# Peptides against a protein of PDB entry 3V4O, part 168

Target 1, 234 residues: chain A of PDB entry 3V4O
Amino acid sequence: DQPLAKDKVALLIGNMNYREHPKLKAPLVDVYELTNLLRQLDFKVVSLLDLTEYEMRNAVDEFLLLLDKGVYGLLYYAGHGYENFGNSFMVPVDAPNPYRSENCLCVQNILKLMQEKETGLNVFLLDMCRKRNDYDDTIPILDALKVTANIVFGYATCQGAEAFEIQHSGLANGIFMKFLKDRLLEDKKITVLLDEVAEDMGKCHLTKGKQALEIRSSLSEKRALTDPIQGTEY

## One batch from the design tools (peptide; made by RFdiffusion4, then SolubleMPNN)

Design b2_p24_6_s4 (from b2_p24_6 with R1M E2K A5K Q9E E10L E18R)
Fold by OpenDDE base, seed 1:
Structure b2_p24_6_s4 (fold): chain B 234 residues (1-234), chain A 24 residues (1-24)
Amino acid sequence: as target 1 above (234 residues)
Amino acid sequence: MKEIKTEEELEEEEEEEREEEEEE
């Protein structure tokens, strides 16, 4: 039986114009491209750029309100970030220098809240740095995640590695989105799709050995971004 | 932090990494 989504909802955040950190360029193009693709996949997409901490928290809260039992939720983030003790932190544009966990949004906390909504699928696409933040020694005690077997992480880079953008004369996609956009519409299990993206990235001479896609998944069912919404004929 | 790099910078970094691996 074809898996069905009750609904499909995505929140896309691209942070570029940081106040106290280096400015980025790719998130603008990446969010735009991904928005168009996800809309073709019948996602309800909220796309936001250059969010403050307050705005990011509000956006996540609003996103969570759209989630319910069987809903496919996708969170995409492009911007500065870090990873401490297996927790991913998205950095708002108004974050201080140095930033700490209290200034940032923890992805695993968002995941917990998504699980409470009994979502059908939770996809995180994180195009950010995964290096440790040495200025933050806080070990967050996170509540234990439920075993929902419906979680997929696509990290644009390996654990402990940096993510980077290639400087171009004009507007260009980031590395991750450059490859993701070519496959995102394929009717494949999301982990298989991401694995193919990883292979494509691995063949690129500019990124080989520097930035590799990492996939973490507990997905025990064949779920795809192309899965039809319940009540719709595909 | 995520950084913007030139192709030249990326190539230089790759060469440096290869040299370091060969010295180990």
Scores: peptide ipSAE 0.277, ipTM 0.731, DockQ to the pose 0.277; fails the geometry check
Fold by OpenDDE base, seed 5:
Structure b2_p24_6_s4 (fold): chain B 234 residues (1-234), chain A 24 residues (1-24)
Amino acid sequence: as target 1 above (234 residues)
Amino acid sequence: MKEIKTEEELEEEEEEEREEEEEE
């Protein structure tokens, strides 16, 4: 039987205009293009730029309210970030310098909350740095995740590595989105799709040996972003 | 932290990494 989604919901966050950190450029274009693509896939998309900590937390809360049993949830983030002890932290634009976990949003905490909603699929696409933040010694106390076997992480870079933007004279995509956009509409299992994106990134002379896509998944079923929504007549 | 780099900077970094790998 063809897998069905009860609904498909995406939250896209692009942070660029940091107050206390270097400004970025790519998230503007990346969020815009991803929004258009996900809408073609019948996702309900909320796209937000330059969020403060308070606004990010509110956006996540609103996103979670749209999730329910069998719903496909996708979270995309482009901006500054870090990874401590396997936990990914998204940095709001008003984060202090240095920032700490208390100033940031933990992706794994969001995942936990998504699991509580009994979602059909949880996809995280994280275009951020994954270096350790040496100014944050806090070990996040994360509750044990449930075994839902429906989780996919696409990290724009490897663990412990930096993510970067290539400087262009005009508006340009980030590295990850440059390759993702070409394949996102393909009717393939999401992990297979991301694997192909990883191969494309690996063949690019600009990114080869510099930035590699990491796929971390626990997905025991064939799930695709193209999966139809239950009750929709196409 | 995510950084904006020029193509030239990326090429220089690749060259440095290759030199370090050859010295190991």
Scores: peptide ipSAE 0.261, ipTM 0.724, DockQ to the pose 0.262
Fold by OpenDDE base, seed 4:
Structure b2_p24_6_s4 (fold): chain B 234 residues (1-234), chain A 24 residues (1-24)
Amino acid sequence: as target 1 above (234 residues)
Amino acid sequence: MKEIKTEEELEEEEEEEREEEEEE
C-alpha cells in the first residue's frame, strides 16, 4: 500500500554571509534548486537565507506550527556547523567566533519537537561540517527521543569530517546538493534514494576520500518524498 | 567549518594523500 502524507512541509535554510566566519557561496544555489525540486514534490517550502540566531529560531518555530500528525517534515540546512557528542548544531550568520551551542540550533532538539507533532516522516538534510567544536565543552543532555521509526538523516559528510563547496567560475552547488538534486524526484524510499546519492558521490574522484554521505535512519515504512498527500488524486 | 575549495586544490590534496599512502 502506498503510504500517504497528511501534508508535506519543508524548511530550507542556507547560511553563507557569516559575520565572523568564512563566507560560503553554495547555499544560495543549493537552497534555490532544492526549493524548486521540493515544490515539484508538492512540498510547502519555506526557503530562507542568511539567518541570524533569532531568525533561525523563529523559522523553526513557524515550521513546527505547520507540522501535525502524519505530516512529512523536511529540514534542509546548508552552512557552517559542528557536531558534538552526536548532536548537530547549525550555525547562524551572527554567531560569534568561536561559536558555542547556545549560539546555535541543535538539530536533535528540533527532531524532538517534530516527534511531539506526531509527524509521518522526519527528514533532515544537513550540508554542514560535522567536526567537533573544541570550544564548546557543553555536553548537551538531550531527552531521549521517542521511537517513531520515521526519521532519516542525510549528512553531507561523515562524522568528524568537513563538508566542502567546489569553487567554479560561477555559482555552483555544494557537493551534497550536486548529487542529491539528480535523484531527489525519484519515487523511492528516502533511505534508498539517499543510498544511491551516496554511491554517486563515491564515484566522483573529487569527492572520493573527501566527503561521503552518511545516512542515519530509523524508518520502518517505505516512505518517499514522492508520497502523495492524502486527499489528492494519485 | 565548511570550506570552499577549487578543483585544483582538491586535486592537489588528492595527489598529496596518494603520495603519502604510497610512502607508508
Scores: peptide ipSAE 0.272, ipTM 0.716, DockQ to the pose 0.277
Fold by OpenDDE base, seed 3:
Structure b2_p24_6_s4 (fold): chain B 234 residues (1-234), chain A 24 residues (1-24)
Amino acid sequence: as target 1 above (234 residues)
Amino acid sequence: MKEIKTEEELEEEEEEEREEEEEE
């Protein structure tokens, strides 16, 4: 039987105009391209750019309100970030220099809240740096995650590695989105789709050995972004 | 933090990596 989604909801955040950190360019184009693709997949998409800490927290709260049992939730983030002790932190545009965990949003905390909603699928696409922040020694005490077997992480870079943008004369996609956009509409299990994106990225001479897609998943069912919404006649 | 690199910088880094692999 074809898996069904009760609904499909996505929150896309692109941070580029940082106050106290280097400015980025790719998030603008990447959020735009991903928005168009996810809408073709019948996602309800909220796309936001250059969010402060307060605005990011509010956006996540509103996103969580749209989640319910059997809903597919997708969170995309492009911007500065870091990873400490296996926890991913998204950096708001008004974060101080140096930033700490208290100034940032923890992805694993968001995942915990999504699990409480009994979602059908939780997808995180994180186009951010994954290096350790030496200025933050806080060990977040996270509650143990529930075993839901419906979680997929796509990291634009390997653990401990930096993500980078290729400088172009005009507006251009980031590396991850450049490859993701070509396959995102394919009717495949999401982990299989991301694996193919990883292969495409690995064949590119510009990124080979420098930036690789990491897939971390616990997905026991053949779920795809193309899965039909319940009650819709396909 | 994310950094912006030129294609030229990436090509130079790739060439350096290939040279190092050939020397090993």
Scores: peptide ipSAE 0.265, ipTM 0.716, DockQ to the pose 0.279

Design b2_p24_7_s1 (from b2_p24_7, 9 letters changed)
Fold by OpenDDE base, seed 1:
Formats: C-alpha cells, structure tokens, sequence
Structure b2_p24_7_s1 (fold): chain B 234 residues (1-234), chain A 24 residues (1-24)
C-alpha cells in the first residue's frame, strides 16, 4: 500500500549574518529554493533566516507543536555548525566566539522530542560543517532514542569534514542544495533519493575529497517526500 | 558551511585541467 502522511511539516532555518563568526551567503538562496520545492510537495513550510539562540529555540518549539502522530517532519538547517561525539549542533547568529554546546541547538535533542510526537517520518537535512569544536569539551549525555525506524539524516558532508558554498554570477548556493534541488521532487524513497544526490555531488570537482554527502537512516518503510497526505486525492 | 576560497577553486580547476590533459 502507498504510505500516507497525516500531514507534512517542515522547518527551514538559514543562518548567514553571524555576529561573531564569518558571514555566509548561500543560506538565503538555499532556504528559498527548498521552500518552493517543499511547498510543491504539499509541505507546510516555515522558513526563517538569521535566528538568535532564543529565536531558534522558539522556532523549534513551535515546529514541534505542529507535529503529531503520523506527521512527516522535516528540519533543514543551513549555517555554521559542528559535531562533537556524534551530536550535531546548529549555531545561532548571536553565538559567541568561541561557541559551546549551551549556545547551540542539539539536533539529537530535537529528534528525541520529535519521536515523542510519534511522527511518521523524521527527516533532517543538515547543511553545516561537521568538524569537531575543540573549544567545547562537554560530553552530552542524551536520553536514549526510541526505536521508531523512521529517521533519515542527510548530512551535507561526512563526519569531521566541512560543507561548502559557492558563489557564481552573484548568486551563492550550498554544494549540497545545488544537487539536492534537482532531485527533491522525485517520487522515490527518501534514502534512495539522497543516495542519488550523493552520487551527483560526488562528481563535483570543486569539493572532491573535501565534501561528501552522508546518509544515516533507520527508515524501514518506503516513505517519500512525495507521499500523499491522508484524506487528500492522489 | 563555509565559502570556498579562491585558492581552493583554483586548485580544483587545475586538477581538472590536468585530468583532462591526461585523457587527451
């Protein structure tokens, strides 16, 4: 049978105008392009730019309120980030230099909260660096995740590596989004879709040997972003 | 993420050119 979503909700965050860190350019365009694509897929999309820590936490809280049993949840982040001990941290624009985990949002914590909502699918698209933050020696002790078999991570880069943006003809785009946008509307299992994106990105000479898409999934069903919403015609 | 530097782009282009020359 065709998998059905009770609803589809996405939160897109693009941070570029950092106060104490290098400014970025791609998140603006990336969020815009992804917003348009996800709306074509009937996602309810909330897109926000340049969020402070307070604003990011509030946005996530509001996003979680929209999630419920069977709902497809997608979180996209473009900006600065780091990964310590397998935990991904999104950096708000007002984060100090250096920043620590208490200044940032832990993706795995968000995932835990999403699981509590009994969502049908949890997709994380993280367009950020995954290098270790040497200024943060905190070892997070996270609660154990439930076995929901509905989690998909699309990392713009592999562990310990950087994610890049490029500027061409006045427009900046993340390498990840450059290739993701060409396939996002395809009616394929999300992990299969991302795998194809990975192959496309792998052919990019600009980031060869520097950036590689990583897929981490426990998805046990053939779920796609194109899955129809329950109660609608398809 | 971070912006690719001009040097990084230049290096990538040089490598690409080298590969193309080797195929010719």
Amino acid sequence: as target 1 above (234 residues)
Amino acid sequence: MRELSEEEIKEALEELKKELEELE
Scores: peptide ipSAE 0.393, ipTM 0.820, DockQ to the pose 0.793
Fold by OpenDDE base, seed 4:
Structure b2_p24_7_s1 (fold): chain B 234 residues (1-234), chain A 24 residues (1-24)
Amino acid sequence: as target 1 above (234 residues)
Amino acid sequence: MRELSEEEIKEALEELKKELEELE
C-alpha cells in the first residue's frame, strides 16, 4: 500500500571554487555526505563539484535522461545562488561578477522538464542564498507547471535570506546539511522529514534569525526517500 | 551559501553566553 518508486535518481552539485565570487568550503563535504546517505537509500547518485555553466547544463541534461515515469528525482545544489521573482538560480563557478540569469541555471525550468518525464517525485534541496539579484532585471516567462502534486522544495533558507556554512572541527558543513543528514534516512514523508529538519535548524544559535528552512511542496501522497524501488524486495 | 564571519560567530556566542548566565 505504500508508494513505490520505479527508480530513484539524484544529481548532486556542489560549487565552491568560484572564479569571480567568494570561495566556499562546505559544498565538498555536503555533497560527499549526502551522496553516501542517498546511496544507502538506493538512489543512483551522480555527484559533481565545481561545475561551469556548460558542465552544469550537461549534468542536468544527463540527469533528465535518467528520469522516466514513476522515477524519483532529487536535485541537490550547494553553492552560490539567488532568487528573482520566485525563480531560483544556481550559479556556476565560471559565472561573471555580477551574474545574470543567462549565466545561471533556473531550477523551475528544470522542474518543468522533470514534470515532462512524469516522475513520481521531484525533490529539490537548494542550499544557496535566496537574495534578490539586483543586477538581473530579467523577468522570466516560465511555462506553466503541470498539477502533478509530487513536488517538494527544501530551501536551506527563506526567501530573501542567506544560507550559511560553518566550520566545525576543521570540517566545513552547510547549516542545512548539518541538520538534514541526521534525519535523511528516516522513513517519513519527505515533507514531514524536512519539517523536523526545520525545527532542528531553528535551534541553531549561530544562524538564529538569519537562516530558516523553507518547505514548499505540493505532495498529495505519502512519498518518502525510503520508498522501495518497484520490483525489488522490501 | 556564505561563510559566517568571525564577527557573526562571536555575536552568536556572546548571546548564547548571556542566555546561559541568565539561567544560572
Scores: peptide ipSAE 0.386, ipTM 0.817, DockQ to the pose 0.742
Fold by OpenDDE base, seed 3:
Structure b2_p24_7_s1 (fold): chain B 234 residues (1-234), chain A 24 residues (1-24)
Amino acid sequence: as target 1 above (234 residues)
Amino acid sequence: MRELSEEEIKEALEELKKELEELE
């Protein structure tokens, strides 16, 4: 009765060295730490840093090619971003200032494409700000999503708020990753796991009242990142 | 994301110190 994954694939993107925007530090360490953890969970992990728009789009396309029926797909992004009208946009390092939707990658579009692959689980971990971009008035026309009941969003911060990074012991780490990494290996439903991370983050005095984890999910099965891959011992 | 400013960190630490003193 234990849920099984056909395969487990993750794409991790960390953008730091922006050309026209403030540079970041945490994505380097965050991507590294998450890569190690996901590999322990038997994920096939592709980790990339400082991607241009062209490179990001290609990376996503290649990631989608690895998805198939029953496959667990996980997309992690750390960098600059914004949210307009409920749509999340990841900002490439070569984005202009100000950036607009045509310069960025829309997460909801990626989700739509993932649904077409009939995946077993779709997880998005977005470590970016979710403030509105006042310089972009475009209302994206998105294709309707299917009812797949296998979607989990872990937002590093709540709507309209910022996500932060800190330097501790000489290493820069995102607040989200700081707490996520301590629980990621737990054998729990992914939504339950993220809820515990949210409570841990809530106790952080540095970001109290400034950053709060948001979980948005439609998950009708007890799916965990620890679920074994079909054909292996479990 | 963005980096927390030194001022923001200092403010948070001061609040924490006050809470700890109240527990002593």
Scores: peptide ipSAE 0.385, ipTM 0.816, DockQ to the pose 0.725
Fold by OpenDDE base, seed 2:
Structure b2_p24_7_s1 (fold): chain B 234 residues (1-234), chain A 24 residues (1-24)
Amino acid sequence: as target 1 above (234 residues)
Amino acid sequence: MRELSEEEIKEALEELKKELEELE
C-alpha cells in the first residue's frame, strides 16, 4: 500500500548576505544542492536566496497557494534564526539589529496555514540556530494546531544550540546539509531517513557536543519524499 | 547558522588526535 502524493511542492530559502548581521556562506550551496535533489524526487521547487522580510512573506504566500489536499509541502530554510518558547523564527536579510519576532517569520504560523490546506505531508527542514533571542521577550499567541499527524520537523540542531557551517576549498556547506544530501534520495519514511542523518551527523568531530539533529514529528503514515505523485507513471 | 571559528576547528582536531592516540 504505497502512499501517494497529489503533488509535491518545496520552498527553499537561503539567506546569507545579511545587512546588519554576520554574513553566511553555506546557504548558497546548500539551497543549490537541495534543489537538485528534490527535483530528482519530482518536487516542484522554488529556490530563493537573500530574501527581505517582504520577499520572504510573499514567497511563503505563493508557496501556500500551491498547496492543496494531499499535496506534499516542504519548507527548507538556511540562515540566521532563533527559537523562543518553542517557536522558530527565520531571519530575513534586512532584519534590524537586534531583530524581534515582528521582523521575522514564525515557522509555526506557516505550519498552521499549511494545515488549512489539508496537505498530505508537511516537512520543515530548518538549518538555523535555535538559541534564545534575548532581545525578544514576546510570547507569540499561536492558533491551535489541528491533529493532522503529517508533520515532520528536521532541526539542524537541538534546542538552545547553534547550527554550523564549514568551508573547505572555497565551498561552504552547512553541517546539516552535508549529511542530509547523502541520504535524501533514499526510499524511506522521512522520519527514518532523518534519523539516519542524525546518526551520521553524530560522527562529525567538528560539531561533536555542539550540534545535534533533532527530529520532531507526528507522522502516523509511512510517507517518504520518494512517494509517487498520483496519476503519474513510474 | 554560523561559521566555525579557527579556534573551534583547532580544538576539534586536537580532540580527534587524542582519540586516535588512545586507539594506538
Scores: peptide ipSAE 0.377, ipTM 0.813, DockQ to the pose 0.796

Design b2_p24_7_s2 (from b2_p24_7, 10 letters changed)
Fold by OpenDDE base, seed 3:
Structure b2_p24_7_s2 (fold): chain B 234 residues (1-234), chain A 24 residues (1-24)
Amino acid sequence: as target 1 above (234 residues)
Amino acid sequence: MRELSDEEIEEALKEKEEEELAKK
């Protein structure tokens, strides 16, 4: 039986022109390439660059309004980030130096809100570093998650490690996107697809021993990004 | 993310070449 999505919605955020932190190059190209691919998969895509804290929060709020029962939701982020106590934080371009949790967006909070929408699939693709921020000792109090068995995290790197970008063939790309883009259109369960990306990325000499893709999922159904939208034939 | 340094790239390329030579 072919799984169906009620709709497919994606929010892509690329932060590169930071005010108080090192500037990045890859997010521009990565967001562009991912946008084109997801549109081929019939996603409704909102792509935004260089967002302040206020703008990021608004973008997430608007994204959540588009989610509903059976909808596939995908959030992609490329930029600076950190991970403390199992919580992932996306850093806005206007974040101070050093930044703290109150300056950033917590991914797990977004997940909680997505679960309330009774979505068919929740995918997070996080192309950011996952090092601990020693300047932030705050432990966020999060609401308990529901058991929805429809969650997939694709981390560009493993816990405590960095995610890298490179200048190659005239373009600056994140290492994660370099390999993800070659397989994203394949009709496979999303966790299987990401596992193949992990193997491809593992063969990259540039980041061997430095960066490794991590998949964290609770997905009890065979859901793919290629799943057709209900009421349509593909 | 952070950008790989030129030194890191050169080191990786050197290691790759050495591995390829060893396979011959």
Scores: peptide ipSAE 0.428, ipTM 0.822, DockQ to the pose 0.726
Fold by OpenDDE base, seed 2:
Structure b2_p24_7_s2 (fold): chain B 234 residues (1-234), chain A 24 residues (1-24)
Amino acid sequence: as target 1 above (234 residues)
Amino acid sequence: MRELSDEEIEEALKEKEEEELAKK
């Protein structure tokens, strides 16, 4: 009764060299480390850095083309972002200051499109701030989501809070990735894995009281990133 | 994502030390 994936596909986006916003350092290393780990898990990984709005939209479109029934889809984003009214927005490097929703990519819209592909698992790992953008009063009208029971969100931080990066010995990591990378290869249900990461993060004094992992899921099956791909020898 | 400032890091380290001392 081992769950099987038809295929496993991941899109990793790291934005750091913003034109009109503070530059970041961690996304470079975080994307690299996560790429290596996901490849060990037999994911087909597309990793991209410093994407404009146009490039981000194209990347997502191409990512969606790789999804199909039973495919595991994972979207990772590291960069600037915000959350308004429960909707998460990823900020492209060419976004204006201030940015608005029309300049950004809405994660929930991507989720809707992923659901249309009848994926086996949809994982979102969002290493971005979740503070409200006061310059954007737009209330997105989103289509109702299907009840697919295969959705997992790993937010690097709590609602209304910031996600942080640290620099040690010339290398920078996001706090989220710092702890995620140590457990990502474990053969556990993805929500259980993230829960353990949350506990590890909770011990970090650097961000105590400032950042905490939030897990939001409706995953009704014991699915793990380590699940084998159908038709492959393992 | 935001980079932690040196001040924020120093503050966190001080708090950690204080907590460790309190446990003794």
Scores: peptide ipSAE 0.419, ipTM 0.816, DockQ to the pose 0.785
Fold by OpenDDE base, seed 1:
Structure b2_p24_7_s2 (fold): chain B 234 residues (1-234), chain A 24 residues (1-24)
Amino acid sequence: as target 1 above (234 residues)
Amino acid sequence: MRELSDEEIEEALKEKEEEELAKK
């Protein structure tokens, strides 16, 4: 009666070289490290860097095509972002300054589409700021989500706060990935794993009082990233 | 995300040192 995934698919996006916004450094290393870890967990991983709006939308579309009933889907994003009225927006590298929701990808819209695929698990790891964008007054009207009880959000930071990256000895990592990578391979329920990451990150003095991991979950079953793929020996 | 500035890092280090001294 162990939990099984029909397949495991991940889309990793790291945006750094923004045209109209400050450039970032950590997404390159973060995407690389996460790619290696997820592949060890038998995920089919598509990793992309510095995507325009058009490219991001296409990547999401292709990702959705790989999802089906019982498939574990994971979306990771590292880059600029914002949150308005509970909706998370990923910012493409060609986004204007200021950017608006029409220039960005709404995570909740992606979630809705993932639910339509009847996925077994939907994991979002969002390494972006969650501050309100005052230049975007659009209130998105989204269709109600289905009750699937299989959704996990790992926010690198809490609502209204920023997510940070650090550079040490020429290497840059996001604070979130710095701690996530140490636990990602553990055979634990994903929410338990993220909770431990949250505790580890909470001890980081560099971001104490500035960044805190937030877990939002409706996951009603014990599911882990280490769960075996159906039909494969373990 | 954004990069922590040198000033922010220095401030965090100072706060850490102050906390450690206060515990002694």
Scores: peptide ipSAE 0.408, ipTM 0.809, DockQ to the pose 0.785
Fold by OpenDDE base, seed 4:
Structure b2_p24_7_s2 (fold): chain B 234 residues (1-234), chain A 24 residues (1-24)
Amino acid sequence: as target 1 above (234 residues)
Amino acid sequence: MRELSDEEIEEALKEKEEEELAKK
């Protein structure tokens, strides 16, 4: 039977105008394009740009309030970030230089909170670097995640690697979004969709050997972003 | 994310051209 979503909610964050870090260009366009695509997929989309730590935390809190049993939750982030010990940290625009975990938002903590909502699907699309932050020696103690078998991580790059943006004809895109946008509307299991994106990215000469999509998933059902919302007729 | 430098772009383009030439 066709999997159904109770609802579909997405939070998109694009940070580009950093105060103490290099400015980016792609997040603006990437968030815009992804917003349009997800709305076509009947997601309730909240898209925000250039968030401070306080604003990011508030945005996540508001996002979580929209989640409930069976709801599809998607979090997209484009900006600076790092990964320490398997934990992904999104960097707010007002983060100091150097930044530490206390200045950033841990994605895995958000996942934990999403699991508590008994969501139907948890998708994280992280367009950020995944290099280790040597200035952060904090070892996060993460509570054990529940076995929900409904989690998908799409990392724009491999562990320890960078994610890149390019500018063509005056428009900047992240490499990840450049390829993701071409397939996002496909009616396929989300992991299959991302796998195809990975193959497309692999053909990009600009980032060959530098950036590769990584999929981390525990998804036991054929869930797609195209899944209809329960109670709706299409 | 990080913006690709002009040097990185040029290098990538050069490599692409070399690969294309090698296939001819």
Scores: peptide ipSAE 0.429, ipTM 0.823, DockQ to the pose 0.777

